# Peptides against a protein of PDB entry 5VZU, part 138

Target 1, 271 residues: chain A of PDB entry 5VZU
Amino acid sequence: GRTLEDIFHEHMQELILMKFIYTSQYDNCLTYRRIYLPPSRPDDLIKPGLFKGTYGSHGLEIVMLSFHGRRARGTKITGDPNIPAGQQTVEIDLRHRIQLPDLENQRNFNELSRIVLEVRERVRQEQQEGGHEAGEGRGRQGPRESQPSPAQPRAEAPSKGPDGTPGEDGGEPGDAVAAAEQPAQCGQGQPFVLPVGVSSRNEDYPRTCRMCFYGTGLIAGHGFTSPERTPGVFILFDEDRFGFVWLELKSFSLYSRVQATFRNADAPSPQ

## One batch from the design tools (peptide; made by RFdiffusion4, then SolubleMPNN)

Design b2_p21_4_s3 (from b2_p21_4, 9 letters changed)
Fold by OpenDDE base, seed 2:
Structure b2_p21_4_s3 (fold): chain B 271 residues (1-271), chain A 21 residues (1-21)
Amino acid sequence: as target 1 above (271 residues)
Amino acid sequence: SEAEKEREERLKELTKLFNPP
C-alpha cells in the first residue's frame, strides 16, 4: 500500500506543480488592484488591518481583518492553489462568544468540540427562526372579505358542584438571587493551551487569550473545487495577534499584525 | 488499519486548507 510518506510526497508534488501553474499563468497579464485599509471604528474589537498567517506550507499568507457590526471577516490578500485572493478565509460571529474551560480541560479536544458544536447548532437555529419571520411577512396578501356566515346558537350543558377549602399556606417568596453575571475580568487574559491532537506549525503561540468567538473557515480543493465552510474558534490573544482553531481539521493558525506603515492606504472618505 | 484510514482522511481534509506540513 502507499505509505503516509508516499501520500505526503504526492500531495507536496501536486502542490508545487499547482503553485507553479498559478504563478506561470501571470506571465501574460499582471492586473494590479489597490488595496485600502478598512477604517477603524470605536466598536471594533481590535484595529482592523493586514495580518500575516503562519499556517501550512503555503508560505507567507496575508489576510485583511475587517469588522461588520457583530461579524468579523478575514479576507485573503494572497491567494493560494486552493483559495484565490479576495475570498473570505474566516468569518467570525461576535454574537457567539466561546467560553474556554480551565487550563486542564482545554487539553481535551472533545470538550472544545462539544462547546463549538453546541454554538453551531444555536447559530443554525437563529438562522432558521429569522428565515421564518422574513417568510411570514410576505404571505399577508389582502383581506379576503369572508362573508359572515350566521353560526347557529349551540346549547346548554350543565351543573356540577362543590366546596373545597381555601388552604392559606403562605409560601415565602424564595429570593431568586439573580446570579450576578460576574463581569468577565476584562484585564487579565485567560490561560490558553491547544487541545491534545491539534496541530500547530510552531509551539510558539500566546499562552494567554482575551476572548474567543465562534467562527467558520473556508476550505477548498486545488483550483477552488468544492468550497465549504468548516466550524472553528477565533481566539483573540492581543491587539496584534489572533488565532483560528479549525475544529474538523484539528489544526491551528496564528495570525500576526503586519507592522508596516502604509502611506495613503486609508480608504477615501465616502463623499 | 482503521487508524491509517482516519489519518488518510484527515490528510485529505488537511490538503483542502493546509498543504501537508
Scores: peptide ipSAE 0.034, ipTM 0.613, DockQ to the pose 0.220
Fold by OpenDDE base, seed 4:
Structure b2_p21_4_s3 (fold): chain B 271 residues (1-271), chain A 21 residues (1-21)
Amino acid sequence: as target 1 above (271 residues)
Amino acid sequence: SEAEKEREERLKELTKLFNPP
């Protein structure tokens, strides 16, 4: 019978062949679309822009990172045989911070899996509750035919008088102990290591991260067949690097900012 | 077996994004 290794080897050969066919087909007919960089906002977690990622055998891919309120999105700029260009390869929920355990417990894949799956269930609950609120809010606008009840003009009742005795009640100013909002210690990265059994293309990833968030990654068969969202962890390392742990796939993707400056890459202002 | 189904499903998932290196 085919071993797992045989199936992977055959599939790797197929992906290489597909990549070669696609690359060779591009020589005959290319449609160029201008890409605009997202505008930077002061509330953006990091500067939006182009990042280069590595996806196992796919090699180097380009992703656009953009921010949309409490969500971040990685959009594929380069397509692959599975996921075409323009798809949202990752969706990050910036409301759902992942707290990584200590470095010793970070090596335990089951601990990371537990944490991520607990957050996934919270996200599902919030989506169900928000769906119910949106559903219940639509149900009660039955068309109240506001019958125009006639405006009866009723009367001018009178001007009663002035006596504003100012009661002096000198309420002592209770010392509102301003709970000093501990300044969000934005600065101290935590030690980071991949769990045992998570595949990385290389061991050269940042060993310190700033913060992590729950997210989902898009997976699909060749030709974008059976596309689905798989749970994962977005890991912010620094201003120019982030990672994504694909939980179910037990894989890690590292993304690094494209340092090239682009002229006229800003989106035209809507006229 | 259930283990073979889980392995086949995991193969289908791995084949979606990541050829194993």
Scores: peptide ipSAE 0.034, ipTM 0.617, DockQ to the pose 0.263
Fold by OpenDDE base, seed 1:
Structure b2_p21_4_s3 (fold): chain B 271 residues (1-271), chain A 21 residues (1-21)
Amino acid sequence: as target 1 above (271 residues)
Amino acid sequence: SEAEKEREERLKELTKLFNPP
C-alpha cells in the first residue's frame, strides 16, 4: 500500500512540476484584468479591500475581502495550482458567531471542533427548513382552468350613511416583554491562541481577537479538481488583520491588509 | 494503525490546500 512518505513524495513531485510549469508561463501572453475595490458600507464589519494571505507553500496570495449583507467573501486575486483566480476561497456567515472558550480551553482542538461542528449542523438545518417552505409553496399551483365566468353587471349599491360612533374599546396593553436582544457586546478583545496541532506558517499572529464567525473554505485538487467546502473559523483581529482556521486541515491562514494605495481602483458607481 | 490511516487521510486533505514546502 502507499506509505505516508510515498504520498508526500508523489505530491511534492507533482507540485514542483506544477510550480515549474506555472513559473515558465511568465513567458506566455498574459491576460490582464482590471480589478475594482468594493465600495465600503457603514455596516461592513471592517473596510473591504485587498489582503495578503499566507497559507501552504504558495507564498504570498492576494485575496479581496467583500461584504454581502450577513455574509463576507474572500475572492482569490492570485490563483494557485488548486484554486484559480476569481474563486471564493472563503465564505463567512456573519449570522453564526463563534464564541471562543477561555485561553486554556482554546488550546484544545477538540473543543474548537465541537463548537464549529455544532454551528455547521445548525446551518444545515436552517437550509433544510428553508428548502421545505419553498417546496410546499410550489405544489398547489395546479392549473386552475379558470373558466371565464360571464361578467355579471355591477349593480350600484347605494351609499349608506356615516354613523361614526367611536367605540372606546380599551384593549389592555398586553405587556409584550420584548426580549431585550442583549446588545451584541462589541466584544472587548479576548486572548487568542491557536489550538495544539493547528499549523501556522506565521507564528507572529495576533494574540487577541475581536470576534469569530463560522465560515467555509474552498479546497480542490490540482487544476481545480473535485472542489469542496470545508468548515472553518473566521477570526477578526483588527481593522487590517483577520485569520481563517481550516478545521479539517488543522491549519491557520493569516491575512493582512495591503497598504498600497491604488489610484482609480474604485468600482464605477452603479449607473 | 488507525493513527497512520488518520495521518494518511489528513495528508490527502492537506494536498487540497497546501502545496508542500
Scores: peptide ipSAE 0.033, ipTM 0.623, DockQ to the pose 0.268
Fold by OpenDDE base, seed 5:
Structure b2_p21_4_s3 (fold): chain B 271 residues (1-271), chain A 21 residues (1-21)
Amino acid sequence: as target 1 above (271 residues)
Amino acid sequence: SEAEKEREERLKELTKLFNPP
């Protein structure tokens, strides 16, 4: 029977061949598109910008990291045979922090899988609840056919008098315990290791992380066939490095900031 | 378990269909 290694090797060969075909086909048909860097916001988890990603099979790619309130997004700047440029390769839910266990338990893929799948289920429940509130509000504007209800005579209700004693019901202002948004503690770096059986292109990944979040990655067949969102873990290492663990694929992608200064890369001010 | 085999088969299928990014 074919080993898993044989399947990965053949699939890597197919991917390399497809990349070669795509590159060679586009050699004469280059479309130049200007890319604008996202403006930095004070609430951004790290500075937005270009990152070079190392994917297990895909090799080197460029991703734009941007922040959208409590979501982060990785957008492909370079396409590949599966996922074209401009697609959202990763979507990070900054509402759903993942706490990594100790180093011993971090080596256990099943423990990481459990933690991620429990978060995925919470995210699904929140989406279902938010969908129901939006759905119930629209249903009841059936056209009330204004049947002309006959003018029943207004009985003159008698003017009973004025003795409203002001009840000083000192309703205690219920302390809406504002759920203290735990300040994003730039926590002391936690020791970090990949689970056993998670593939990385390079063993040279940061061995400490600041924080982790639930996210989804985009996967597809060649030619962007059957695109699906797969669960994963966004790992913030530092200001210039993050990772993504593709849970179902058992792979890890490391992203490092492109340190090149680009002139005129800022978005034009909206006039 | 049967569920572990099904998961392994699905992972093999996903590995064939999707290039792990």
Scores: peptide ipSAE 0.024, ipTM 0.607, DockQ to the pose 0.208; fails the geometry check

Design b2_p21_4_s4 (from b2_p21_4, 7 letters changed)
Fold by OpenDDE base, seed 4:
Structure b2_p21_4_s4 (fold): chain B 271 residues (1-271), chain A 21 residues (1-21)
Amino acid sequence: as target 1 above (271 residues)
Amino acid sequence: MEEEKKRKEMLEELRKLFNPP
């Protein structure tokens, strides 16, 4: 029978062949698109830019990380046989922070799965509610028949109602000591470990993370067939590193900032 | 039923891609 190794080799050969076919097909029609780096904003979680990812057999992937209010996006700069360049490989909802459990419970894949799926359900509910508000708001533009109501001029009068002096009832407002919400310790990273059964191509991932968010990854069959969003966790390690846990794939992708200075990579100012 | 099967097959192939032995 075919071994798992034989199946892997056959699959790797197919991927290499597909990559060769794609590169050879594009050799006749090289469209160069200039990539502009997103402008950095003060509210950006980290500096936007190019990140180098490595996951599985895909090898080197370049992703542009950008921020869009309460959303972050990873856009593929490099295509693969499944997902073409320019697709949003990851979409991060910065409204939905994932709280990782303690380090012991972080090893439990089912616990991470539970947390992520609960957040996914909240996101779906919010999308349905926001869809209803947007739907109900459109229904009430009944045609305002512009009845030209006439200009009647009524001028009337200046009545000086009197100086009622209400009294000084000096109720002492009790000092409700507003428990100062301890400023979320944005500075101290929490211990981080991948769940058991989540594969990382490199065991050398950061063992401390700053914060995690709910996100979705794009998956598709070869030739971008049946594209769908799969739930995952965006993990911010530091200014130059983030990860994505692909929950259904039981995989972890580590992304590191491309430490290249690009001259003239800034988007042209809108004229 | 057929779409669910196709999705399962796609996820299995993607797992091999993402998690090489």
Scores: peptide ipSAE 0.460, ipTM 0.920, DockQ to the pose 0.634
Fold by OpenDDE base, seed 2:
Structure b2_p21_4_s4 (fold): chain B 271 residues (1-271), chain A 21 residues (1-21)
Amino acid sequence: as target 1 above (271 residues)
Amino acid sequence: MEEEKKRKEMLEELRKLFNPP
């Protein structure tokens, strides 16, 4: 029978071959493009910049994190055999916070999947409603000439009647104690654990997270074939670390800030 | 049917890449 070692060797040979094929395609045409760091804005969730990530067997990836109002974007700086450089590997919807359950229920993959799929359906509904409002507003009111519709008549409908008494029943206003949504304590991270059956690389991931958001990851076949967005969870750990849970892949990617100080990496001021 | 099969095959290959043994 095939051993686990045989399967591992075949998989590693395939990855090496894929790396050889896609690197050899560019052997004679290396173009260098300067990358500028996005400017920081006051409303940015964390400082934008370069992050080092891991995608399972692909190894080291470099992603640029940037903020665009209520969206965050991870742009690939390094390409792989499936997704070329310059593509948006992750897109995060900062309008749709994911509330993680308690630490016991966080181990249940089906619970996390339920929560994310419910948010995905809300995002889809909001996109359909906003698409309808943008469609109806282009109804050119051609000037309908107001033809004078004729004077239809006066019908006199009638009179009656009287009496029924005022029953005083003084139903006490039940004090609906509005359960004050405890302001989610913005300062203390919540305990975090990956669901059972979600693979992480052998890297120690943070066991506390600040907040989570709905997001989508880009997936494709080799050579960027049939590219699509798959649902996931963006997890903010701290100022220098975030994660992405790929639900359909049952995988976790950890991203850590590149601490290198780049001289003259600031974007030129918009003229 | 054929597109769903291709998507399933793509997801199976991606799972091997993202979750090495």
Scores: peptide ipSAE 0.447, ipTM 0.917, DockQ to the pose 0.677
Fold by OpenDDE base, seed 3:
Structure b2_p21_4_s4 (fold): chain B 271 residues (1-271), chain A 21 residues (1-21)
Amino acid sequence: as target 1 above (271 residues)
Amino acid sequence: MEEEKKRKEMLEELRKLFNPP
């Protein structure tokens, strides 16, 4: 039978061939596009910029991270045989925080899968409800002839007077102090481990995370065929590192900030 | 049926790609 190594070599040869075919397009027409770094905003979760990611046999990918209100976006700077450059490889919903369980339960892939799929269903419901409100709001602009309803005079309600005293002896209701779950201290990172059966190209990933969010990753067949969004988890480790768990792929991608300083990479000021 | 098969095949190829042996 073919070994795992034979399958890996054949797949790498196919990827190299596909990359060669896409690069060797008969027209030799190289279109150069200038890339600008997105402006940093005070409310951005981390500084936007270029990150290097690794995806198994794809090797090194460059992604631009940017923030758009309650959404973060990873845009491919490097294309691959499946997803061309300029596509949004990851979309993160910063409204939908993922609470990771304790370290023991983080090893359970089914628990992470449950949590993510419950959030996905909430996001789907919110999209359906918001679609109905936008639909109903357009139908009710019949021309309300604004008949000027006459200004009825506000009758001055009389200042009722000061009267008295009674001192009723209100008994002590025992305050059942509901133990307010202390908001997980925003400063100490949570212990982090990948679930069993989620592969990372490198086991050297951060073992502590700041926060997690629901997100979706873009997948497609070769030549960008049948593109779709799959559920995943964005893991913020620090200012320079984030991860993405591809739930259906059982894979983890680590992204690290590109530390290179680019001269003249700032976006032109909006005129 | 055919689209679901194609999706399954795509996911299997992507798993090999993302999770090399």
Scores: peptide ipSAE 0.451, ipTM 0.919, DockQ to the pose 0.635
Fold by OpenDDE base, seed 1:
Structure b2_p21_4_s4 (fold): chain B 271 residues (1-271), chain A 21 residues (1-21)
Amino acid sequence: as target 1 above (271 residues)
Amino acid sequence: MEEEKKRKEMLEELRKLFNPP
């Protein structure tokens, strides 16, 4: 019977062949596009920039991390046979923090799955509610036919109606107890471990994380067929490292900042 | 049914790709 090693070897040969075909196809028609690093903003979770990611047998990929208010995005700089360059490989919802359990319960894949799927359902509900409010607001601008009101000139007189003093009904403003949003404790690093059955290409991942967020990863068949978003967890380790847990794939991708200094890679100032 | 089968097959191939033995 085919061993797992035989299947891996066949699949690696196919990937190498695909990489060779793509490389050889583009050797005759290379379009160079300048990539600009996104400007850093004070509210950015970490400095935006280039990260090297690991994707099992695909090897090393380059992703641009950028921040867009309450969202972060990983954009592919390198394409693969499934997902071309320029696609958003990960989308992170910075409104939906994931609270990891204790280290013992972090080993339970079903517990992580429960937490992520509960957040996914909340995100879907918020999208449906916000879709209804946006839908009802657009429905009432029916074109008011401007009926031409005829210009009747009635000059009628300035009757002095009397000074009715409105009574000062001093309605006491009920103390709306503003629920004090507990300041997001700049999280002391939490011990981190991958769930049992989540594979990492390297066991060398940070064993402490700063914070986690709900996100989605892009998956597709070969040639970008049937692209869809799969649920996952963005793990921030430090200023230079983050991870993504692909829940349905039971995989972990580690991303590390590209430490190369690029001359003239800053985005031109918006003129 | 057919789309769900294709999705399952895609996820199985992606699992092999992301999680080499």
Scores: peptide ipSAE 0.465, ipTM 0.923, DockQ to the pose 0.646

Design b2_p21_5_s1 (from b2_p21_5, 9 letters changed)
Fold by OpenDDE base, seed 3:
Structure b2_p21_5_s1 (fold): chain B 271 residues (1-271), chain A 21 residues (1-21)
Amino acid sequence: as target 1 above (271 residues)
Amino acid sequence: SKAEEERKKKLEELRELFNVP
C-alpha cells in the first residue's frame, strides 16, 4: 500500500489549493442537520452517545459513538478542514481485542506496533476469505431445462435375508467437559501508559484501561483529499471515556462523554 | 541526530496534514 509519506508528497499541491479555497470562501453557508442519538442495546460495550474530543489545535470535536453488532463507529458531529461532519472518524472491530503488555513493555512503541499489525493482517485475511464465499454462490442458476424423463418400468428384484448381530459396544459417555465459557471477567482495569514517542496533547489521560480493540481511523488532507484508513487501537477506559491511538501518526486522541441531556434527541421508533 | 530531527519534522508535517493531534 501507499505509505503516509507517499500520500504527503503526491497530494501536497491539492492541499495548498484546498487551503486556498477554504480561506477564500466568503460564503458561510451554514447547513443545520438534526442529530438523533442511537438507542442503547444490551450488548453495547458502553452506552452509545456523544463524546467530546479535546484536540488542542482544532478546538472542540464532537464524535457520536454507536454500536453495530461486533463493530463500533465514531461519527464526526463536528467537521474540520480535513474531514467533514458525518464521516466515520473511527471504526472499531470488537471481534479483535488487543492485549496490552505490562507497563514496561507498553512504553515500547514497537511492541504495540507488532501487536496491532498482526491483528490487521488477521482482519485482512478474514475479509478475503469472506469475499470468496460470496462470489461462488451466484454462478450455477443455469436454466435446467426439465427434459421429461421417460417412465422406465419398476423391475421387482427380490428378498435377501437376515443375519447381522447387534454388537453391544457400550461406549462410555465421555464427559463432555463443557468448556466453561470463562465469564467475561468484568475487566479488572489494567495499568495503562502511552508508548514513548506517541504524542498526547492531553497528558491527563486515564492510567487504567478496561479493554482495547483493533480499529481504523480516517485521515485525509484539507478538503477531504486522499481519504485513507490508518490502523489504530481503541482504548476503553471507563463508561464515559475512551481513547484512540493512531499507530502510524504516533498520536493519541482522548474522548469524554458529553454529560448534557438532549430532549427529543431519540431516533423515531422504527414503524 | 540530524536524521532524527528530519524524521521528527516529517512526522509533525504528517500530523498537520491529516489533522491529527
Scores: peptide ipSAE 0.050, ipTM 0.683, DockQ to the pose 0.145
Fold by OpenDDE base, seed 5:
Structure b2_p21_5_s1 (fold): chain B 271 residues (1-271), chain A 21 residues (1-21)
Amino acid sequence: as target 1 above (271 residues)
Amino acid sequence: SKAEEERKKKLEELRELFNVP
C-alpha cells in the first residue's frame, strides 16, 4: 500500500505542478497589486502584519493578520490551487477564548474536540439570537392604507375620580453588573502540546502558548470549489508566532512573522 | 480496527481534497 509519505509526496508533486501551470498560464498577465500593512491599534492582540505559514502540501504561504474589533482575520497573500489570494484563510473570534487543559489532557484530541464544539455551539446560538432581533424590527411597517373609516360621533362622560396615593415603591434598579470583560491579560504562557493524531509539518512548534481562541478556517477543493468554514483553534504563542489547529482535518499550521522591513508599506493616511 | 483504518483513510482523502496538513 502507499505510505502516508508516498501519498503526500504524490499530492505535493501534483500541487507543485498545478502551481507551475497556474503561474505559467499567468506569466504574461501578472497584475501587481500593492498590499498595505494594516495600521496597528492599541487593542490589537499582537501587532498586525505579514506571517509566513506552513500549510500542509502548499508548503509556504503568506498571510496578513489583521484585527477587526473582537475578530482577527488571516487573509491569504499567496494563493494556492484551492484557495485564491485575498481569501480569509482563518477567522478568529476573540470573544471565545479556548481554555486548554493540562498537558496530559491536551494530548487527548477528543477533549480538545469537545471544548471546541461546545464553543462552536455557543457561537451558533449567538448568531441565531442576533439574527432574530434584526429580523423582527423590519416586518411591521406595511403601509396601512388608511381607509377613511367614517366619522362616528361617539359621546360623553367626564367622570373625574380622585384618589391620589403615590405608592413609593422604590424598586432598586438591580445593578446588572456588566461582567467586566477582563481585559485579555496576556496570561503567563502555559505549556502546549498538540493532541495525538494532529499532524504538523514539523515538530518544531512552540511548547508554550499565551492564549487560544475559537476560530474557523477556510477549506476548498481545487479551483475554490465547495468552500467551507471548518472549526479550529487559534493559538497565540508570542508576538511573532501563532498557530491554527484544524479540528476536523486534525492538522496544525504554524505562522511566523515576516521580519522584513517594508518601506512605504503603510496604508495611505485617510485624506 | 477496520473502522479506525476507514476513518484514517477518509481523513487522508479529506486532507488531499482540501489540500490541508
Scores: peptide ipSAE 0.051, ipTM 0.685, DockQ to the pose 0.149
Fold by OpenDDE base, seed 2:
Structure b2_p21_5_s1 (fold): chain B 271 residues (1-271), chain A 21 residues (1-21)
Amino acid sequence: as target 1 above (271 residues)
Amino acid sequence: SKAEEERKKKLEELRELFNVP
């Protein structure tokens, strides 16, 4: 049978070949497009911009992080053999915060999986409900001339009686102590560790995180075959670092801000 | 177990196939 080493060797050869084919196809015609940095908004979770991921055997991946109301997007600036440039590699739902458990329970992959799948189901329900409201609003304009069929008068009967006494039981108003939602301490990051069995290429990831959100990542076969969105966790570490846990793939990607200053990279103000 | 090794193998193949670390 093929060894694991044989399979990894075959896949690595295929990836190198695909990378070579993609790069060699451009030898005949290079089209350059200017990339503009997205404008920063006051409500942006962090400053938008270019982030570098160290994925894999593939080298340096560049992603543009941008904010769109209650959503964030990672757009591929670099293409790879699976996903071309310009695709949305990650989509983050900023409405659906994930609260990580304590550090001991964070080691349990099944606990993280449960939390993420519960959020995924809520997102699916909200999409179905919002789809029904948009559907029902279009259907009702048909003027049904409902002819008034005549109301026949059926009559019947009167039944009885009895007396039951009003018991006065003065139930004390139990003070519903509104559990004051403790303001999430915005300042101190919580301890962070990857679950057991989640692969990281670099064990040098931040051991504290600010907040987490539900998100989806794009995966595809070579040549962008069978593209699908897989559930995951967006992890904000700091202003310059975020991660993504690919739940189904049990992998972690770390992204770091590109610290290069770009002259004239700001989008022209809409006149 | 053999089933855990086969599952690990399949997961590693999927990671490489989808270009995920």
Scores: peptide ipSAE 0.062, ipTM 0.701, DockQ to the pose 0.170
Fold by OpenDDE base, seed 1:
Structure b2_p21_5_s1 (fold): chain B 271 residues (1-271), chain A 21 residues (1-21)
Amino acid sequence: as target 1 above (271 residues)
Amino acid sequence: SKAEEERKKKLEELRELFNVP
């Protein structure tokens, strides 16, 4: 049988060959598409823009981070053998903050896995409930063609008298104890460590994070085969760095802002 | 254990296959 080493060597040769074919094909017919940087909004978690990731076998990857209300999105600017350019490599739900445990419990992969999977089930429930409300709301706008039922003559039913005394049923408003929303502690930097058994190709990741959110990452086989979304954790380190923990793959990707200033890269102001 | 090493190797293969470090 093929050893895992044989499969790995064949896969590495295929990746190198694919990378060479891609680069060589581009020399003959380059379609240039202008990329616009998304405008910054006051409510954006950090400044949107280009970030670089290092994926060891694939080299340098460029991702555009953008904000869409309570969602963030990483869009691939560089394609790879698995995922074409323009695909959404990460989707982040800014509604679902991940609370990391203390530094000792952060080393436990099973604890992180529990926390992420509990949030995933909440997100799934909210999508099912919101899907039902959207489904019921659209079902009632069937055009009731009110066929004009013919005017049957108004029989003058006699004026029975007025004396309905309104019973003042003084239903005491039960004090709905508003569960005090614990004030969102403005994210003081928390000590951060990867769980044991999460691979990082770069050990020089930030050891302090500002906040974490639930997210999903896109994975696919070569040629974008069997694309699926896997659960993970978006980790905001600072204004220029974020990470993504791929839970099922037990991997960590670090992204750093591209510091290059691009002239004329700003989106045209909506006229 | 030998089973843990095989699981680690398989996980590394999956990381490379899905373009994850």
Scores: peptide ipSAE 0.061, ipTM 0.692, DockQ to the pose 0.197

